# Peptides against a protein of PDB entry 2L2L, part 26

Target 1, 42 residues: chain A of PDB entry 2L2L
Amino acid sequence: SPEERERMIKQLKEELRLEEAKLVLLKKLRQSQIQKEATAQK

## One batch from the design tools (peptide; made by RFdiffusion4, then SolubleMPNN)

Design b2_p20_3_s2 (from b2_p20_3, 8 letters changed)
Fold by OpenDDE base, seed 3:
Structure b2_p20_3_s2 (fold): chain B 42 residues (1-42), chain A 20 residues (1-20)
Amino acid sequence: as target 1 above (42 residues)
Amino acid sequence: KLDEEIEQLEAKIKELKEKI
């Protein structure tokens, strides 16, 4: 039904939001590792 | 490794966007 499809889309949007938040965190972690390596080489 | 986990997560995000 249209109402079942809307419920499934809401669940997929929630999962997407969580995975995008995780991606932002991992990219910040990667940047912090690169910065630590660059400061240890000075 | 962190780069491999980022790549896998970017692929998963792409698949989720195709289902919405």
Scores: peptide ipSAE 0.627, ipTM 0.905, DockQ to the pose 0.759
Fold by OpenDDE base, seed 4:
Structure b2_p20_3_s2 (fold): chain B 42 residues (1-42), chain A 20 residues (1-20)
Amino acid sequence: as target 1 above (42 residues)
Amino acid sequence: KLDEEIEQLEAKIKELKEKI
C-alpha cells in the first residue's frame, strides 16, 4: 500500500542517515591515520 | 581493513539511495 511504502521509505532514510554518519567518521579516522604515519616518518 | 570498510559502506549507501 502507499502507507506501507511511506513507512519503508522512512526506515530506509533513517538507515541511510546512520550509514552516512558512519562514513564521515571512518573517513576522519583514515585521515588521522595517514597524518600520524606521515608525522612519525619525519 | 579501514579502506575496505569505507568501500563496503559507500556501496551500501549507494544501494540505499537506489531504494528510496
Scores: peptide ipSAE 0.627, ipTM 0.905, DockQ to the pose 0.762
Fold by OpenDDE base, seed 2:
Structure b2_p20_3_s2 (fold): chain B 42 residues (1-42), chain A 20 residues (1-20)
Amino acid sequence: as target 1 above (42 residues)
Amino acid sequence: KLDEEIEQLEAKIKELKEKI
């Protein structure tokens, strides 16, 4: 039904929001590791 | 590894966007 499809799209959008937030955190962690390695070599 | 986890997550995000 249209209502079942709308519920499924809402669930997929919520999952997408959580995975995008996780990606931002992992990219920040990666950048922090690169900066730590670059400062330890000076 | 962190880079592999980022690549897998970017692929999952792409698949989710194709379903929406």
Scores: peptide ipSAE 0.627, ipTM 0.905, DockQ to the pose 0.757
Fold by OpenDDE base, seed 1:
Structure b2_p20_3_s2 (fold): chain B 42 residues (1-42), chain A 20 residues (1-20)
Amino acid sequence: as target 1 above (42 residues)
Amino acid sequence: KLDEEIEQLEAKIKELKEKI
């Protein structure tokens, strides 16, 4: 039904929001690791 | 490793966007 599809889309949007937030954190962690390696080589 | 986890997460985000 249209209502079941709307519920599924809402669930997928919430999962997407959580995964995008995790991606931002992992990219920041990666950048911090690269910076530590670049500073440890000096 | 962190790079592989980022790649897997980017793939999952792409799949979610295709389902919406």
Scores: peptide ipSAE 0.628, ipTM 0.905, DockQ to the pose 0.725

Design b2_p20_3_s3 (from b2_p20_3, 8 letters changed)
Fold by OpenDDE base, seed 4:
Structure b2_p20_3_s3 (fold): chain B 42 residues (1-42), chain A 20 residues (1-20)
Amino acid sequence: as target 1 above (42 residues)
Amino acid sequence: DLEKEIEQLEKKIQELKEKI
């Protein structure tokens, strides 16, 4: 059904938004680790 | 391992984009 497809797309878009937000946090954590290692070697 | 978790998450995001 077109309505079932629209509901499924909405759910996939919500999951995508949550996973993209998690990715931003993990990339910030990675950058913080690299910066700590670079400052500890000086 | 943070880099492996990022790689797995990037893969999952790509799979989600292909389903939309």
Scores: peptide ipSAE 0.638, ipTM 0.909, DockQ to the pose 0.700
Fold by OpenDDE base, seed 2:
Structure b2_p20_3_s3 (fold): chain B 42 residues (1-42), chain A 20 residues (1-20)
Amino acid sequence: as target 1 above (42 residues)
Amino acid sequence: DLEKEIEQLEKKIQELKEKI
């Protein structure tokens, strides 16, 4: 039904939001690793 | 491996965007 499809789209959007938030955290962690390597070489 | 986890997550995000 159109209502079941709307509920499924809402669930997929919430999952997408959580995975995008996780990606931002992992990219920050990657940047912190690069900075630590660049400071350990001085 | 952080880079592999990022690549897998970017792939999952793309697959979710195609379903919406």
Scores: peptide ipSAE 0.638, ipTM 0.909, DockQ to the pose 0.734
Fold by OpenDDE base, seed 1:
Structure b2_p20_3_s3 (fold): chain B 42 residues (1-42), chain A 20 residues (1-20)
Amino acid sequence: as target 1 above (42 residues)
Amino acid sequence: DLEKEIEQLEKKIQELKEKI
């Protein structure tokens, strides 16, 4: 059904939004780890 | 391992984009 497809697309878009937000957080955590290692070597 | 978690997440995001 077109309505079933629309519900599935809405669910996939919400999952995508959450995973993209998690990716941004993990990339910030990676940057913070690299900076901490670079400052500990001085 | 943070880099492996990022790689897995990037793959999952790509698979989600292909389903939409």
Scores: peptide ipSAE 0.638, ipTM 0.909, DockQ to the pose 0.745
Fold by OpenDDE base, seed 5:
Structure b2_p20_3_s3 (fold): chain B 42 residues (1-42), chain A 20 residues (1-20)
Amino acid sequence: as target 1 above (42 residues)
Amino acid sequence: DLEKEIEQLEKKIQELKEKI
C-alpha cells in the first residue's frame, strides 16, 4: 500500500537521522583523538 | 575500536539510504 510505504519511509528516515548524528559525533571524537596525539608529540 | 565503529556505521547509513 502507498500508505504502508510512506510509514516505512518515515521510520527509515528517522533511523537515518539518528545514525547520521551518531556518525558526526564519532568523527568529532576521532578528530579530537588525532589532535591530542599531534599536540602530545610537540 | 573507533575506526571500525565509524566504518560499520557508514555501511548501515548506506543500507538505509538504499531502502528509502
Scores: peptide ipSAE 0.638, ipTM 0.909, DockQ to the pose 0.725

Design b2_p20_3_s4 (from b2_p20_3, 8 letters changed)
Fold by OpenDDE base, seed 2:
Structure b2_p20_3_s4 (fold): chain B 42 residues (1-42), chain A 20 residues (1-20)
Amino acid sequence: as target 1 above (42 residues)
Amino acid sequence: SLEKEIEQLEAKIKELKEKI
């Protein structure tokens, strides 16, 4: 039904939000590792 | 590795966007 599809889309949007937040954290961790290596070589 | 986890997550995000 249209209502079931709307509920499924809401669930997918919430999952997307959580995975995008995780991606931001992992990218920050990657950047922190790169910066730490760059400062240790100076 | 951290890079492989990022790549897998970017792929998953792409698949989620295609379902919405």
Scores: peptide ipSAE 0.637, ipTM 0.909, DockQ to the pose 0.758
Fold by OpenDDE base, seed 4:
Structure b2_p20_3_s4 (fold): chain B 42 residues (1-42), chain A 20 residues (1-20)
Amino acid sequence: as target 1 above (42 residues)
Amino acid sequence: SLEKEIEQLEAKIKELKEKI
């Protein structure tokens, strides 16, 4: 039904929000690792 | 590795966007 589809879309959007937030954190971790390596080589 | 985890997560995000 349209209502079931709307509920499924809301669940997928919430999952997407959580995975995008995780991606931001992992990218920040990657940046921090690169910066630490670059400072340790000086 | 961190890079492989990022790549896997980017793929998962793409799949989620295709389902919405």
Scores: peptide ipSAE 0.636, ipTM 0.909, DockQ to the pose 0.744
Fold by OpenDDE base, seed 1:
Structure b2_p20_3_s4 (fold): chain B 42 residues (1-42), chain A 20 residues (1-20)
Amino acid sequence: as target 1 above (42 residues)
Amino acid sequence: SLEKEIEQLEAKIKELKEKI
């Protein structure tokens, strides 16, 4: 039904939001690791 | 590996966007 599809889309959007937030954190962690390695080589 | 986890997460995000 259209209502079932709408519920499923809402669930997928919430999962997407959580995964995108995790990706932002992991990318910041990656940047911090690269910066730490670059400073340790000086 | 952090890079492998990022790659897997980017793939999962792509799959989610294709389902929406």
Scores: peptide ipSAE 0.636, ipTM 0.909, DockQ to the pose 0.717
Fold by OpenDDE base, seed 3:
Structure b2_p20_3_s4 (fold): chain B 42 residues (1-42), chain A 20 residues (1-20)
Amino acid sequence: as target 1 above (42 residues)
Amino acid sequence: SLEKEIEQLEAKIKELKEKI
């Protein structure tokens, strides 16, 4: 039904939001690691 | 590794966007 589809889309959007937030954090962690290595070599 | 986890997560995000 349309209502079932809307509920499923809402759940997928919530999962997507959480995974995108995790990706932002991992990219920040990657950048922090690169910066630490660059400062340790200076 | 962190890079492999980023790549896997980017793939998962792509698959989720295709389902929405």
Scores: peptide ipSAE 0.636, ipTM 0.909, DockQ to the pose 0.739

Design b2_p20_4_s4
Fold by OpenDDE base, seed 4:
Structure b2_p20_4_s4 (fold): chain B 42 residues (1-42), chain A 20 residues (1-20)
Amino acid sequence: as target 1 above (42 residues)
Amino acid sequence: EIEQLEKRIKEIKEKIKELE
């Protein structure tokens, strides 16, 4: 139904928001690790 | 882990586009 599709879209948009927030965090953590290694080698 | 998460994000975006 149209109402079922709307509920599925809302759920997928919320899942997308959470996964994108996790991706931003993991990219920041990876960059922080690279920076710590680069400063420990100087 | 990052690559798997980027793949999952792509799959969610494709599913949204199929329902819109």
Scores: peptide ipSAE 0.645, ipTM 0.904, DockQ to the pose 0.802
Fold by OpenDDE base, seed 2:
Structure b2_p20_4_s4 (fold): chain B 42 residues (1-42), chain A 20 residues (1-20)
Amino acid sequence: as target 1 above (42 residues)
Amino acid sequence: EIEQLEKRIKEIKEKIKELE
């Protein structure tokens, strides 16, 4: 039904938001690790 | 891990587009 489709879209948009937030965090953590290693080798 | 997460995000976006 149109209502089931709307519920599925809403669930997928919420999953997407959580995965994108996790991606931003992991990218920041990876960059901080690279910077820490680059400063420890000087 | 990041590359797998980017792939999963793409798959979710494709599913949303099929349901819009």
Scores: peptide ipSAE 0.646, ipTM 0.904, DockQ to the pose 0.838
Fold by OpenDDE base, seed 3:
Structure b2_p20_4_s4 (fold): chain B 42 residues (1-42), chain A 20 residues (1-20)
Amino acid sequence: as target 1 above (42 residues)
Amino acid sequence: EIEQLEKRIKEIKEKIKELE
């Protein structure tokens, strides 16, 4: 059904936003770790 | 973990594209 597909798309778009937000956080944490290690070696 | 999230994000985007 078209209405069922629209509900599924809405749910998938919400899941996507949560996973993308988690990815941004983990990338920032990884970069902060690399920078701290690089500054501790100088 | 980042690589697993990137894979999951790709799978979600593919499912959205199949339903649109």
Scores: peptide ipSAE 0.646, ipTM 0.904, DockQ to the pose 0.808
Fold by OpenDDE base, seed 1:
Structure b2_p20_4_s4 (fold): chain B 42 residues (1-42), chain A 20 residues (1-20)
Amino acid sequence: as target 1 above (42 residues)
Amino acid sequence: EIEQLEKRIKEIKEKIKELE
């Protein structure tokens, strides 16, 4: 039904928001690890 | 892990387009 599709879209948009927030965090953590390794070698 | 997450984000975006 149209109402079931709208509920599924809402759930997928919520999942998408959580996964995109996790992606931003992991990219920052990866960058921080690379910077720590680069400073520990000097 | 990041590359798997980017793949999952793409799959969610395609599912949204299939329902809209």
Scores: peptide ipSAE 0.646, ipTM 0.904, DockQ to the pose 0.830

Design b2_p20_5_s1 (from b2_p20_5, 7 letters changed)
Fold by OpenDDE base, seed 2:
Structure b2_p20_5_s1 (fold): chain B 42 residues (1-42), chain A 20 residues (1-20)
Amino acid sequence: as target 1 above (42 residues)
Amino acid sequence: IDKEIEQLEKKIKELKEKIE
């Protein structure tokens, strides 16, 4: 039904928001690792 | 971390395709 589709889309949008927030965190962690490696080579 | 980022970017793409 259209109502079941709307409920499913709402759940997928919530999952998407959580995974996008995780991606931002992992990108910041990657930058911190690269900076630590660059400082250990000096 | 690079592999986990790649897998997560793939999952985000698949979620966007299901919402459209």
Scores: peptide ipSAE 0.632, ipTM 0.904, DockQ to the pose 0.705
Fold by OpenDDE base, seed 5:
Structure b2_p20_5_s1 (fold): chain B 42 residues (1-42), chain A 20 residues (1-20)
Amino acid sequence: as target 1 above (42 residues)
Amino acid sequence: IDKEIEQLEKKIKELKEKIE
């Protein structure tokens, strides 16, 4: 059904939003680790 | 973290392909 597909797409878009937010956090965490390693070597 | 980022980027790609 087109209505079922629309509900599934809404769910997938919500999951995508959560995973993109998680990706931003992991990239920030990676950058923080690199900075900590670079400061610990001084 | 690099492996988790790679896995997450893959999952995001698969989600985008399902929404298209």
Scores: peptide ipSAE 0.633, ipTM 0.904, DockQ to the pose 0.747
Fold by OpenDDE base, seed 4:
Structure b2_p20_5_s1 (fold): chain B 42 residues (1-42), chain A 20 residues (1-20)
Amino acid sequence: as target 1 above (42 residues)
Amino acid sequence: IDKEIEQLEKKIKELKEKIE
């Protein structure tokens, strides 16, 4: 049904938003680790 | 962290392909 497809797309978009937010946090955490290692070697 | 980022990037790609 077109209504079932719209509900599924809405759920997938919500999941995508959560996973993209998690990716931003993990990339920031990785960057912070690299910076700490680079400052500890000086 | 690098493995978790790679897995998450893969999951995001699969979600985008399902929305198109």
Scores: peptide ipSAE 0.633, ipTM 0.904, DockQ to the pose 0.717
Fold by OpenDDE base, seed 3:
Structure b2_p20_5_s1 (fold): chain B 42 residues (1-42), chain A 20 residues (1-20)
Amino acid sequence: as target 1 above (42 residues)
Amino acid sequence: IDKEIEQLEKKIKELKEKIE
């Protein structure tokens, strides 16, 4: 049903938003590790 | 972290393909 597809798309968009937020946090954590290593070598 | 980022980017791609 078109309505069932719309409900499924809403759930997938919610999951996508959570995974994109997790990706932003992991990229920030990676950048913080690189910065700590670069400051410890000076 | 780099492997976890790669896996997550793959999952995000698969989710986008299902929403299209």
Scores: peptide ipSAE 0.632, ipTM 0.904, DockQ to the pose 0.760

Design b2_p20_5_s4 (from b2_p20_5, 9 letters changed)
Fold by OpenDDE base, seed 1:
Structure b2_p20_5_s4 (fold): chain B 42 residues (1-42), chain A 20 residues (1-20)
Amino acid sequence: as target 1 above (42 residues)
Amino acid sequence: IDEEIEQLEEKIKLLKEKIA
């Protein structure tokens, strides 16, 4: 059904937002690790 | 972290393909 497809798309969009938020967090953690390593090597 | 980022980027790609 078109309505079922719309509900599924809404659910997938919510999952996408959560995974994108997680990706932003992981990239910040990676950047923090790189900065710590760069400061510890001096 | 790099491997987890790569896996998550692939998951996000697959989600976007399902929404399109």
Scores: peptide ipSAE 0.640, ipTM 0.905, DockQ to the pose 0.735
Fold by OpenDDE base, seed 2:
Structure b2_p20_5_s4 (fold): chain B 42 residues (1-42), chain A 20 residues (1-20)
Amino acid sequence: as target 1 above (42 residues)
Amino acid sequence: IDEEIEQLEEKIKLLKEKIA
């Protein structure tokens, strides 16, 4: 039903926000690793 | 981390497709 789909979409949007926040953290961690490797080679 | 980022980007893509 349209109402069931709307409930599922709300749940998927909540999951999406959590996964996007995780992605931001992983990208920051990747950048920190690259910087650490670049400084260790000097 | 690169593999985990790739897997997460694919998961995000699939979530967006379900919401659209």
Scores: peptide ipSAE 0.640, ipTM 0.905, DockQ to the pose 0.737
Fold by OpenDDE base, seed 3:
Structure b2_p20_5_s4 (fold): chain B 42 residues (1-42), chain A 20 residues (1-20)
Amino acid sequence: as target 1 above (42 residues)
Amino acid sequence: IDEEIEQLEEKIKLLKEKIA
């Protein structure tokens, strides 16, 4: 039903938000690793 | 981390396609 689809979409949007937040964190961690390697070579 | 980022970007793409 349309109502079931709306409930499923709400759950998928919640999962999407969590995965997007994880992606932002991983990108920051990658940047921190690159910076640490650059400082260790100096 | 680069491989995990790539996998996560693909997962996010598939989630967006399901929501559309």
Scores: peptide ipSAE 0.639, ipTM 0.905, DockQ to the pose 0.779
Fold by OpenDDE base, seed 4:
Structure b2_p20_5_s4 (fold): chain B 42 residues (1-42), chain A 20 residues (1-20)
Amino acid sequence: as target 1 above (42 residues)
Amino acid sequence: IDEEIEQLEEKIKLLKEKIA
């Protein structure tokens, strides 16, 4: 039903928000590792 | 970390396709 679809979309949007936040953190962690390796080789 | 980022980017893509 349209109402079931709306509830499912709301849940998927919340999951998407959490996964996008995780992606930002992982990208920051990756960048920090690259910077540490680049500074340790100097 | 690179593989986990790639897997997460694909998961986010699939979530966006389900919401559209």
Scores: peptide ipSAE 0.639, ipTM 0.905, DockQ to the pose 0.753

Design b2_p20_6_s2 (from b2_p20_6 with E4Q K5L K7E V9I E15K)
Fold by OpenDDE base, seed 4:
Structure b2_p20_6_s2 (fold): chain B 42 residues (1-42), chain A 20 residues (1-20)
Amino acid sequence: as target 1 above (42 residues)
Amino acid sequence: EIEQLEERIKEIKEKIEELE
């Protein structure tokens, strides 16, 4: 139904928001690890 | 791990596009 599709879209948009927030965090953590290794080798 | 999360984000976007 149209109402079922609207509920599914809302759920997928909330999942997308959480996964994108996790991606931003993991990219920042990876960059922080690379910077720590680069400063420990100098 | 990041690469798997990027693929999951792509799959969610494709599912939203199929429903809109």
Scores: peptide ipSAE 0.644, ipTM 0.902, DockQ to the pose 0.777
Fold by OpenDDE base, seed 2:
Order: C-alpha cells, then sequence, then structure tokens
Structure b2_p20_6_s2 (fold): chain B 42 residues (1-42), chain A 20 residues (1-20)
C-alpha cells in the first residue's frame, strides 16, 4: 500500500542517517590516526 | 570498514530511489 511504502521510505531514511553519521565519525578517526602516526615518526 | 559503509549507504540510497 502507499502507507507501507511511506513507512519503508522513512525507515530507510533513518538507517541512511545513522550510517552517514557513522561514516563521518570513522573518517575523522582514520584521519586522526594518520596524523598521530605522522607526528610520532618525527 | 569505511569502504563497506560507503557501499551500504549506496545500497540504501538506491532502495529509497526505487520506492520514491
Amino acid sequence: as target 1 above (42 residues)
Amino acid sequence: EIEQLEERIKEIKEKIEELE
């Protein structure tokens, strides 16, 4: 039904938001690790 | 892990587009 489709879209948009937030965090953590290693080798 | 998460984000976007 149109209502089921709308519920599925809302669920997928919430999942997308959580995964995008996790991606931003992991990219920042990876960059911080690279910077820490680069400063420890000097 | 980041690369797998990027692929999962792509799959979710494709499913949203199919349902819009």
Scores: peptide ipSAE 0.644, ipTM 0.903, DockQ to the pose 0.804
Fold by OpenDDE base, seed 1:
Structure b2_p20_6_s2 (fold): chain B 42 residues (1-42), chain A 20 residues (1-20)
Amino acid sequence: as target 1 above (42 residues)
Amino acid sequence: EIEQLEERIKEIKEKIEELE
């Protein structure tokens, strides 16, 4: 039904928001690890 | 791990586009 599709879209948009927030965090953590390794070698 | 998350984000976007 149209109402079921709208609920599914809402759930998928919520999941998407959580996964995108996790992606931003993991990219920052990866960058921080690389910077720590580069500073520990000097 | 980041690469798997990027693929999951792509799959979610494709599913949204199929339902809209």
Scores: peptide ipSAE 0.644, ipTM 0.902, DockQ to the pose 0.799
Fold by OpenDDE base, seed 5:
Structure b2_p20_6_s2 (fold): chain B 42 residues (1-42), chain A 20 residues (1-20)
Amino acid sequence: as target 1 above (42 residues)
Amino acid sequence: EIEQLEERIKEIKEKIEELE
């Protein structure tokens, strides 16, 4: 039904938001690790 | 892990577009 599709879209948009937030965190973590390794080698 | 997450984000966006 149109109502079920709207619920599915809302669920997918919430999943998308969580995955995008995780992506931002992992990118920051990876960059912080690279920076720490680069500073420990000096 | 980041590359897999980027692909998962793409799949979710494609599913949203198919339902809209």
Scores: peptide ipSAE 0.644, ipTM 0.903, DockQ to the pose 0.825

Design b2_p20_7_s2 (from b2_p20_7, 8 letters changed)
Fold by OpenDDE base, seed 2:
Structure b2_p20_7_s2 (fold): chain B 42 residues (1-42), chain A 20 residues (1-20)
Amino acid sequence: as target 1 above (42 residues)
Amino acid sequence: DEIKQLEEKVKLLKEKIEKL
């Protein structure tokens, strides 16, 4: 049904936003680790 | 690599949303 399709799209969009937020966090954490190691070796 | 796996998961979710 159109209502079922719209519920499935909403669920996939919610999962997408959670995975995008996790991806941004992990990229920031990895970059912060690299910067910390590069400053500790000087 | 967890970041690479998440990038692929994000891509697949976008493609699923577009095809529905």
Scores: peptide ipSAE 0.600, ipTM 0.891, DockQ to the pose 0.796
Fold by OpenDDE base, seed 5:
Structure b2_p20_7_s2 (fold): chain B 42 residues (1-42), chain A 20 residues (1-20)
Amino acid sequence: as target 1 above (42 residues)
Amino acid sequence: DEIKQLEEKVKLLKEKIEKL
């Protein structure tokens, strides 16, 4: 039904937002690790 | 690589939302 489709889209959009937030966090954590290693070698 | 896997997952979710 149209209502089921709308619920499915809402659920997929929520999952997308969670995975995008995780992606941003992991990229920041990786960059911080690289910076810490580069500063510890000096 | 976890970041590459997550980038692919985000891409697949966007494509799935567009096709619904």
Scores: peptide ipSAE 0.601, ipTM 0.891, DockQ to the pose 0.820
Fold by OpenDDE base, seed 3:
Structure b2_p20_7_s2 (fold): chain B 42 residues (1-42), chain A 20 residues (1-20)
Amino acid sequence: as target 1 above (42 residues)
Amino acid sequence: DEIKQLEEKVKLLKEKIEKL
């Protein structure tokens, strides 16, 4: 039904937002590690 | 790596949302 489709889209959008937030966090953590190593070598 | 796996998961979720 159209209502089941809209429920499935909402669930997939929620999962997408959680994975996007995790991805942003891991990229920032990796960048901060690289920057700390580059500053400790000077 | 974990970041590359998450990028692929995000891509697959977007494609599923567009096909519904």
Scores: peptide ipSAE 0.601, ipTM 0.891, DockQ to the pose 0.799
Fold by OpenDDE base, seed 4:
Structure b2_p20_7_s2 (fold): chain B 42 residues (1-42), chain A 20 residues (1-20)
Amino acid sequence: as target 1 above (42 residues)
Amino acid sequence: DEIKQLEEKVKLLKEKIEKL
């Protein structure tokens, strides 16, 4: 059904946004760790 | 690598949305 397809797309888009937000957070945390280690060794 | 696994999951979700 077109309504079922639309519901499935909405659910997948919601999951995508959550995983993208997690990815941004993890990248920022990793970068912050590398920068802190590099500044502590100088 | 958790970031690499998450990048692949994000890619697969985008491809799945495009194919619907």
Scores: peptide ipSAE 0.601, ipTM 0.891, DockQ to the pose 0.790

Design b2_p20_8_s1 (from b2_p20_8, 10 letters changed)
Fold by OpenDDE base, seed 4:
Structure b2_p20_8_s1 (fold): chain B 42 residues (1-42), chain A 20 residues (1-20)
Amino acid sequence: as target 1 above (42 residues)
Amino acid sequence: ELELVRAELKLLEEELQKQQ
């Protein structure tokens, strides 16, 4: 139904939002690790 | 696009696993 399609689109948009938030977190974690390694080598 | 985000997540997860 059109209503089932709308629910599915809302679910896919929420999944995308959660994965984008995870991506931002992992980018910050990577940057923190590189900075810790660079400070431990000095 | 969700597939591009998933691909970038996978690459970052693999990079973070190599740093541990």
Scores: peptide ipSAE 0.335, ipTM 0.825, DockQ to the pose 0.632
Fold by OpenDDE base, seed 2:
Structure b2_p20_8_s1 (fold): chain B 42 residues (1-42), chain A 20 residues (1-20)
Amino acid sequence: as target 1 above (42 residues)
Amino acid sequence: ELELVRAELKLLEEELQKQQ
C-alpha cells in the first residue's frame, strides 16, 4: 500500500541518519588517534 | 547514499581496530 511504502521510506531515512551520526563519531575518534600519534612522534 | 555510508563505516571500523 502507499502507507506501507511511506513507512518503509521513513525507516530507511532513520537508518541513514543513525549511520551518518555514527560515521561522524568514528571520524572524530580517528582524528583523535591521528593527533595522539602526531604528538607521540614529537 | 546508505550503501556508501555503510562502506565508509566499515573502512573506519577496520582502521580503528588496526590501531588498538
Scores: peptide ipSAE 0.332, ipTM 0.823, DockQ to the pose 0.557
Fold by OpenDDE base, seed 5:
Structure b2_p20_8_s1 (fold): chain B 42 residues (1-42), chain A 20 residues (1-20)
Amino acid sequence: as target 1 above (42 residues)
Amino acid sequence: ELELVRAELKLLEEELQKQQ
C-alpha cells in the first residue's frame, strides 16, 4: 500500500534523525574528554 | 546515509569505550 510505504519511510527518517542526534552527542562527549585530558596535562 | 551514520557511531562508541 502507498500508506504502508509512507509509514515505512517515516520510520526510517525517524531512525536516521535519532542516530544523527546520538552522533552529535557522542562527538560532544569525545570533545569534552579530550578537553579534560588536555586540562589535566597542564 | 543511515549506514554511514551507523558506521561513524560505531567508531565513536569504540573510541569512547577505550577512554573509559
Scores: peptide ipSAE 0.336, ipTM 0.825, DockQ to the pose 0.541
Fold by OpenDDE base, seed 3:
Structure b2_p20_8_s1 (fold): chain B 42 residues (1-42), chain A 20 residues (1-20)
Amino acid sequence: as target 1 above (42 residues)
Amino acid sequence: ELELVRAELKLLEEELQKQQ
């Protein structure tokens, strides 16, 4: 049904939002590791 | 696209595991 399709689209949008949030956190973690390595070499 | 985000996540998880 059109309603079932709209529910599925909302679920996929929520999954995308959660994975994008995880990606931002992992990018920050990587950046923090690079900064720690760069400060340990000084 | 969700598949592109999943691919980026996988690559970044592999990179972070190599730094530990």
Scores: peptide ipSAE 0.337, ipTM 0.825, DockQ to the pose 0.584

